Peptides against a protein of PDB entry 5HOI. Designs and how they scored, part 304

Target 1, 351 residues: chain A of PDB entry 5HOI
Amino acid sequence: FRYMPFSPAGTPFGFTDRRYLTMNEVGYVSTVKNSEQYSITVSFFDVGRFREYHFEDLFGYDLCFLNEKGTLFGQSKTGQIQYRPHDSIHSNWTKIIPLQAGERITSVAATPVRVIVGTSLGYFRSFNQFGVPFAVEKTSPIVALTAQNYRVFSVHYSQFHGLSYSLSELGTSSKRYYKRECPLPMSLPNINSDMKKDANLDYYNFNPMGIKSLFFSSYGDPCIFGSDNTLLLLSKWRSPEESKWLPILDSNMEIWKMSGGKETTDIHVWPLALAYDTLNCILVKGKHIWPEFPLPLPSEMEIRMPVFVKSKLLEENKAILNKKNEIGADTEAEEGEEDKEIQIPVSMAAE

## One batch from the design tools (peptide; made by RFdiffusion4, then SolubleMPNN)

Design b1_p28_1_s2 (from b1_p28_1, 12 letters changed)
Fold by OpenDDE base, seed 1:
Structure b1_p28_1_s2 (fold): chain B 351 residues (1-351), chain A 28 residues (1-28)
Amino acid sequence: as target 1 above (351 residues)
Amino acid sequence: DERLEKLLEERRKRLAEEAERKRKERLE
């Protein structure tokens, strides 16, 4: 297993000269390879509020986190980080994170008030927005980070214990845990089933945890979107004993419904953010499960608990078809093609 | 089908318009 640099909704280069370092509800950060250097562009969805900007990257930043106030960049191998405020009033700052032999920065996060760096050895480093350090904590190996205000959602990986998560608050004087290295009920990518397509192997090599993104909802709930394309939300996290992960959206099921019950293998959901009851996402059409260039405009998907299982709907439709065939035994066997569109129940089609 | 196709077409249209705007803004 290799610890790879993770950024929320980041995409691989694949066979191209460009990729997205990160994207969310604020915008998207792209990097283009220009011989020995990179050109980074920070783009925004709200073009009235923010102006797109670019700069030359001589360091090869492979980590990124975008918020409404600035962009954090990181280089996983060298330990270099850079914070770039969107406002020209505030200066950019650069810092080198000390790394041990073989240690990598695996994830970075930034809020208007905090900068967080997580490493493959489980070093959790916290800073203010000006790069002043607060603390260094040793945790289980960090594979992903996101943050909102003072809150940090961290995902950890152990070869012995699998995936865990922490939810913490970085106050001025101390770190408080709401959750500390609790089991994360997320499935890891299945190499044998998913790797039949070369494009899936490329993505797995880029992101072996299959975490497409993680974010806080507009209500401040931790969300994670895994390789199974299910959005998990951490409910009741303020009550440690009552806290549970809710599968609030099966995006494969929603795409299946939107396609009239046809198996669409060329449409994928790429998560950006959860705003109230809607998943902000990119609908990707093509061979790759990730968005290419140019970036499609975001789409909204209403969150719904997956009460209906595709297999049960298929079984029910087969049972209805079999009952129709048992009643219709007296009418000529027209070999009607097996490609009968799965009738989605009218209650699901009318929404 | 139709809702997804419509959403994809509206998105394609908006992307084309934005790409054309960005091209005009580079020529001015």
Scores: peptide ipSAE 0.006, ipTM 0.359, DockQ to the pose 0.020
Fold by OpenDDE base, seed 5:
Structure b1_p28_1_s2 (fold): chain B 351 residues (1-351), chain A 28 residues (1-28)
Amino acid sequence: as target 1 above (351 residues)
Amino acid sequence: DERLEKLLEERRKRLAEEAERKRKERLE
C-alpha cells in the first residue's frame, strides 16, 4: 500500500499530459506537463464572478483545494504549499511543511479562514489564511481532507482498522471534535472484480481508497462519494450518539433509471458538490470513469434514498411485459410514472 | 422520499437557527 496525494474530484493523467488537480462547485484546476515544468490553470464555472488565471509550476504541485477566495496547492514529497488568492489585492504566500523521511502530504484543504495540511504519518497541521500556524496534532494517517469555514472533515486510514473519519472545528484557541476517528462505513475498491478493466486499474493506482470526492453540503454536512458511486451524508453529527451515514444517492441506480432500465457502462457520475437537494456533478461519457478535456458542463441530480431494488424493478417490468404479450391488446397502458425517463437537467448556472 | 424530505427540513431549520445565531453574535 502507498499513500497517494488526494484532492477532491482530482483525476489521473492516464495516458495524457494533463489532469484535473481538483474540481468542485466553484470551478476546476488543471495541470499540463510541459517537459520538466507544469502549467496550472484555475478555471471557474461562474465566469462573471471570477477570471480564469494560469501560472507556471516549477514544483510539480500534486495537491490542490479550490474555494471561493483562493486556491491552495501542495507538493506531496517536498512539503511545499502555496496559497493563491483569486483577487489580486491579496498576495500569494508559500510555505514549506517539514516532513520526516518517507512522510508525504496526503491532502490539503483551505477555507477563507483556515489552511489544513494532512500527512501520511497523521500530522494534522492547521494555519490561518495567511499561513501562520495554529497547531500540530498527531492523528492516524490522513488520506483525505475537506473544510468549510472553521469545520474540517478528515478521512484516516489504518492497516488494522481500515477507514475512519473525524469532524472538527478549528476555533482561534482550540480544536473541537464532533467526531474523532470513528469508523467510516465506506467500501474500498474491489481489486479482484473491478480491476479487470485497465481504466479501473489506472484510477486505483491514482486513488487506492476510491474516494472520488468529499465535501461539505450547502447545509454544512460532511459528504463522501466512494468507488461504489454512492453519496454518503453524515446526518445528526452535532449529536454524537445520533450521528449516522445516510446513502442519499445511488448514482448507478439513477443512471440505470435514466437509461430506461438498460445496463450502461459508458456513463459515469463525477461528484462536485451537494447544493440543497441536488448533487452537482459531471456526467462522464466514455471509457474512463473521470472527466477528460474539455470538461463537460455540470449537471444536477436530485438526491434520493435508494428505495428501489434494481432486481425487483426488472422482475416487475418483465411481468408487465409478459402480461402485455399475453393480452395481445394494443391497450396503450399509461406508462406508470415510475417508467418516465428521468432527464438530468444540465445546470444552467453557466450564463 | 418522505424520510429525505424530513431530513432536509430538519437541516433547513438548523441552518436558519445557526444563521440567526450568527446574526445576533454580529450585532453584539
Scores: peptide ipSAE 0.000, ipTM 0.246, DockQ to the pose 0.024
Fold by OpenDDE base, seed 2:
Structure b1_p28_1_s2 (fold): chain B 351 residues (1-351), chain A 28 residues (1-28)
Amino acid sequence: as target 1 above (351 residues)
Amino acid sequence: DERLEKLLEERRKRLAEEAERKRKERLE
């Protein structure tokens, strides 16, 4: 197993010279390979609030986190990090994170008040927004990080226990845990079933955990979007005994409903953020499950508890069609039946 | 295919119009 650098909603290069380092509700960060150098562009969805900017990257940054105040960059192998405020009031700063032999930075996160670095050996490093260190903690190996204000959502991996998560608050004096290395009920990518397509193998090599993104909701709840395309939300996390993961959106089922019950293999949901009751996402059309260039406009998808199973609805609709055909004695219509639009019940289409 | 493309395009158009409206409402 190899620890890979993770950034929220980051994309692989594939066969191209360009990729997205990260994207969320604020914007998207792209990198283009120019011979031995990289050109990084920081783009924003709110072009009235922020101006797009670019710079030359001589270090080959492979980690990124974007927020409303700045962009954090990291290099997984060298341990270099750079914070770039979007405004000209605050200066850019650079720091080298000390790494042991074979250690990698696996994820970085930044808020307006905190910078967090996680490593393949489980070093959790915290800083203020000016790069002043607070503490170093040893945890299980960190594979993904996100943060909002003072809160950090971390995903950990153990060869023995699989995926776990922590939810912590980075105060001025101490770190508080709401959850500490609790089991994460997320399925890992199935190499044998899903890797029949070369494009899925390329994505697996880029992101072996299958975590497309993780973020905090607008209400401050931890969210994760895995390879199964299900959005999980951590509810009641303030009450440790009552806390549970809710599958608040099956995006494959929502695409299936939007298609009129047709199997679509060419449309994919790419998660950005959860704002109130809507998933902000990119609807990707094509061979790859990730957005290419140019970036499509963001879409909103309403969150819904998956009360209905697609397979059961398909069986029920087939049973209804078969009963209609048994009542309709006219023999000629049998051959063309496979392409009939499955009538989604009006209650499911109007929700 | 064409119906789903049209639905996606209409959804993108509505979201772009709503985003532009919300921008105008913040500038007024």
Scores: peptide ipSAE 0.006, ipTM 0.363, DockQ to the pose 0.027
Fold by OpenDDE base, seed 4:
Structure b1_p28_1_s2 (fold): chain B 351 residues (1-351), chain A 28 residues (1-28)
Amino acid sequence: as target 1 above (351 residues)
Amino acid sequence: DERLEKLLEERRKRLAEEAERKRKERLE
């Protein structure tokens, strides 16, 4: 297993000279390879609120986190991080994170008040927005980070235990845990089933955990979107005994519904954020499961608990069709070959 | 948190009630 740099909704280069380092509800960060250097562009969805900016990257930043106040960049191998405020009020700062031999920065996160660095050896490093360090903690190996305000959602990996998560709050004096290295009920990418397409292998090599993104909801709940295209939300995390992961959206099921029950393999949900009851996402059309260039406009997808099993709906619809055909066999009405659109129950389409 | 949990619970309840209604309507 190799620890890869993770950024929320980051995309691979694939066969191109460009990729998204990260994207969320605020905007998207792209990098373009130009000879031995990279050109980074920080773009925003609200063009009236923020001005797009670019800079030359001589370090080859492979980690990124975007928030409403600035962008954090990191280089997984060298340990260099850079924070760039969007405004001109605050200066950019650069820091080198000390890395041991073979250690990598695996993820970075930034809020308006905190900067977090996680490593493949489980070093959790916290800073303020000015790069002043608070603490270094040793945890299980960190594979992904996100943060909102003072809260940090971390995903950990063990070869023996698989995925775990922590939810912590980085106060001024101390770190508080709400959840500490609890099992994360997310499936890892299935190499044998998913690797039938070269594009899936390329994505797996880029992101072997299959975590497309993780974020906090607008209500401050940890969310994760895995390779199964299910949005999980951590409910009741303030009550450790009541805390549970809710599968609040099966995006494959929603795409299947939106397609009129057709098996579509060319439409993919790329998660950005959860605002209230709506997943902000990119609807990706094409060969790759990730957005290419130019970036499509964000779409909104209403969250829906997967109460229905697709296979059972298909069996029930087949059984209804067969019963209609058995009852209709006594009346010679040449009702033409109208396209066998799987009647998705109208309520699943109208909600 | 509480508002989202309530919304998710109300949605789960509506979806369950509708799934049960549709199951009854198909058995009739």
Scores: peptide ipSAE 0.000, ipTM 0.257, DockQ to the pose 0.120

Design b1_p28_1_s3 (from b1_p28_1, 13 letters changed)
Fold by OpenDDE base, seed 2:
Structure b1_p28_1_s3 (fold): chain B 351 residues (1-351), chain A 28 residues (1-28)
Amino acid sequence: as target 1 above (351 residues)
Amino acid sequence: DELLEKILEETRKKLAKKAEEERKKREE
């Protein structure tokens, strides 16, 4: 395994001179190779709120995180980071993260109030939005980061323990853990089955964890979208004992339904964000599982829990309801009759 | 089907309430 720089929904160069460094609900950051330099463009979906801007990159930034206030850039090998506000009110700042021999920045995240840097040796570095450091913590090797406000969702990898995750709050005085290096029930890419297509090998070399993106939902719940194209949401994370990963969308199944039950191997979901009950995504058509240039318009996909997860959630909720009934808690279940026939194809009801 | 829709709807309602509480905390 090799630690690679991760950015949410980042794409490889492939055989092209250009790629997306990151994309989310705010916009998309692209980089183009121009001989020995790069040209970076920060583009936005809300063109009325934000103005597109570009700059020349002499450092070769390979890490990026976009938020509503600015863009964080990082260079995985040199340890250079740069924060660029979208407005001209605040100045750009640059910092060099001290790296040990062989250490890489593996992921960066930025909110309007925090900057986070994670490394291949498990150094977790926190800063304010002005680049003032708070702390350095040693964790298991960090492979991915996302953040919303003061919350950080981190994914860790150990050769012995596989994938784990942490959920933390970066207050003014201290870091609070809601979850600390707990097992992450996400499937890793299957090299033998999935690598039959050269395009899948190129993507695996770019992103060996198969994490297409991770983000917080509009409700502040951690989400992850893996190589299996299943959206996982961390539910009840405030109650450590009740917290669980919910597979809230099988995007392959939704594409199959949208196609009228045809095998569509040329349509792919590229995740951006989860807003309420809809996955904001790019529908990609073609051989590559990632969007090319120009970027297609975002699509919305309604959250539909897979039937196999329905049964497990039904069993768990029956078990919770039975426990609540044993405790005598009157849960007034309002009987709202909205008969929206979620036509589950009969073939999936028989497994 | 109904029981899943109910679970999804309860999940949506809990999430909506949480978002509204987080919005109120930002307006204070």
Scores: peptide ipSAE 0.007, ipTM 0.323, DockQ to the pose 0.032
Fold by OpenDDE base, seed 3:
Structure b1_p28_1_s3 (fold): chain B 351 residues (1-351), chain A 28 residues (1-28)
Amino acid sequence: as target 1 above (351 residues)
Amino acid sequence: DELLEKILEETRKKLAKKAEEERKKREE
């Protein structure tokens, strides 16, 4: 296993000279590889509130986190981080994170009040928004970070224990844990089944954990979107014994419903954020599971618990069709191919 | 499923209540 730099909803270069470093509800950060340097552009969905800006990147930033106040950049190998406020009032700052031999920055997060750096050796470094350090903590190896206000959601990986998560609050004087290295019930990418397509292998090499994104909901609940395309929400996290992950959206099922039950192997959900009761996402059409250039407009997908598996819906529709055929109802069964539109019964959309 | 409706309804109620509390905090 190799620790790779993770950024929320970041995309690989693939065969192109450009990629998204990160994207969320605020906007998207792109980088273009030039001959000697990179050009970074910070773009926003609310063009009335924010102005797009660009700069030349001589360091090759491979980590990024975007918030409403600024953008944090990081270089996984050198340990360089840069914070760039969106406003011109506050100055940019740069720091070098000391890394041990073979250590990598694996993830960075920034809020208007905190900057967090996580490493492949499990060093958790916290700073204020001006880059003043608070603490260094040793944890299990960090593979992903997100933060909202003073709260940090961290994902950890151990070869012995698999995926775990922590939820912490970074006060002024101390770090409080709500959850500390608890098991994360998320499926890892299956190399043997899913890697038959070169595009899936490229994405796996970019992101071996298959975490497409992680974020806090608009209500401050930790969310994660894995390789299984299921959105997990951490409920009741204030009560350590009652805390549970809820599968609040199966995006493959929702795409299948939206297509009228056709196998749409060319449509993919790319998660941005959870706002209220909707997943803000990019609907990607094409060979790659990630958005290309130009970025499509964001879509909203309603949160629904994955009650129905496509297989059960198929079985029930077959059973309904067989019953209709037994009753001698001349349903003109157009003899169309095996990929027949599965009408989702209205009753199943309500159950 | 009654459990699912309860989870969705509890989630929606918590969601609505927090949205209203954040709206009140922005109006103060």
Scores: peptide ipSAE 0.008, ipTM 0.357, DockQ to the pose 0.034
Fold by OpenDDE base, seed 5:
Structure b1_p28_1_s3 (fold): chain B 351 residues (1-351), chain A 28 residues (1-28)
Amino acid sequence: as target 1 above (351 residues)
Amino acid sequence: DELLEKILEETRKKLAKKAEEERKKREE
């Protein structure tokens, strides 16, 4: 197994000289091969709030994280990281992360108050926004990171245990765990079925975990979007025993509905962020499942729980209503109409 | 269908209220 550098919604080069290092609701970071160097551009969706900027990259940054205050870059092999504030009032800083032989930086994240570096050996390194180190912790191998304010969502991989996740808060003096290396119920890419298309093999070689993106919702809930194109949200994470992953959007199902029930094998959802009840995303039309150049305008997709989650929640609510009726609380049962058989695509019927 | 739309809408409303409370806490 080879640990690859991961950035949220990053794209492969494919057969091109350019790719997106990362993208989210703030903007997108692109890199272009230029002989022996790279040219990086940091672009924004709100052009009134932010000014696009570019610079020459002599290091070949392959890790990136964009926030409202700056951009963090990393080089997975050398351990170099650079933070670039969007505001010219604040100085850029560069640091080298000490790496062991064969160790790679696998993911980086940055908030206005924290910088986080995760490695293939499971070193979790935390810094303030000025690059002052707080701590080094040894965890299971880190494959992905995202952060919001003081909170960090980390994804871990073990060859023996598969995918796990942690949710932590990085205070001034200590790290608090809400969740620590708990099983992540996300399917890995199916090499045998999906690799029949060359474009899927190229993407798998770039991102073998199939994590297209991970982010915090506008409400501070961890979200992950896997190779199955399902948006998972971690609910009730403040109560460790009640915490559960909710499949809040099947994007393949929504594309199928939007097409009028036609098989649309050329339309793909590329996730950016979850704002309230809408997935901010790029609708990609073409051979590749990822956006090409130029980047299309973001689209909004309303979150809709898959019919299977819909049925389970109806059962849970019937069970809650039955318990409330046993306790003598007058709740008027509105008679909702039953049985239009929505044909569930065969991929969801196999659990 | 309506009950789940109601749960989704109540979940959306609880979430929206929580985001508005977090937004207000950032404006203070």
Scores: peptide ipSAE 0.006, ipTM 0.309, DockQ to the pose 0.033
Fold by OpenDDE base, seed 1:
Structure b1_p28_1_s3 (fold): chain B 351 residues (1-351), chain A 28 residues (1-28)
Amino acid sequence: as target 1 above (351 residues)
Amino acid sequence: DELLEKILEETRKKLAKKAEEERKKREE
């Protein structure tokens, strides 16, 4: 295993000279290799709010995070980071992150108020939006970061402990943990089954964790989309004892349903963001599981719990009802509630 | 193909509507 630079919804070059460094609900950042330099383009979905811009990259930025106020770039090997506001009011700034021998920046995140850098040695570095450092913390090795406002969702990897996650808030004076290096119940890519296709091997070499993206929902819940194409949402994260990962969307099942039950081995969901009750995504058709050029228009996919989870919840509800009946509690279970689609409202995750 | 095109077309309509609503909110 090697620590690779991760950016939310970033794509590999494959056999091309171009890739997406990152994409989300705001837009997409592309890089094109031109000899020894790169040309970076920052594009937006709301063309009325933002203007596309480009610049020449002499450093070979391989990390990126896009927000509504700016774009953070990073170079995993050199430790260089650059923040570029979208507006011309604020100046660009560049900083070098000190790296130890063999250390890599593995992920970067930026909000309008915070910049975060995570490394393969587990150094968590926090800055304000102007690149003024707050703190350096040693954690387990960081493989992915996302942030919203003052909150940071970090994914960690240990060879001994597997995947873990943290949820923290970066206040003005201190870091608070809501969750600290808790087990992340996400399946890693299965090398033996999935690697039969060369395209899957290329993606695995780019992203060995199979984390296609991670983001905060519009309600501020941590979300992760793994190699199994299931969207996980962290529910009840404010209550440490009640906090759980909910599989709120099986994208393979939704694609299968949309196709009318046809085998859809060539249609892939590429996650961008979770807005209310819909996954904003790119529907990719082709050999590669990631979007190519030009980028298709985003699609919205309604959140639906996987059938196997619905079945378990129905079984659990039946078991609870049977236990209530055995205890002689005259709860008139109205027979008509059995067929209520257990929509776990996304609102229940935000409480 | 036809399904993907339909979803893309519906998404295009939703995005256009949202952009128009955001434009109205800026004109107010």
Scores: peptide ipSAE 0.042, ipTM 0.610, DockQ to the pose 0.024

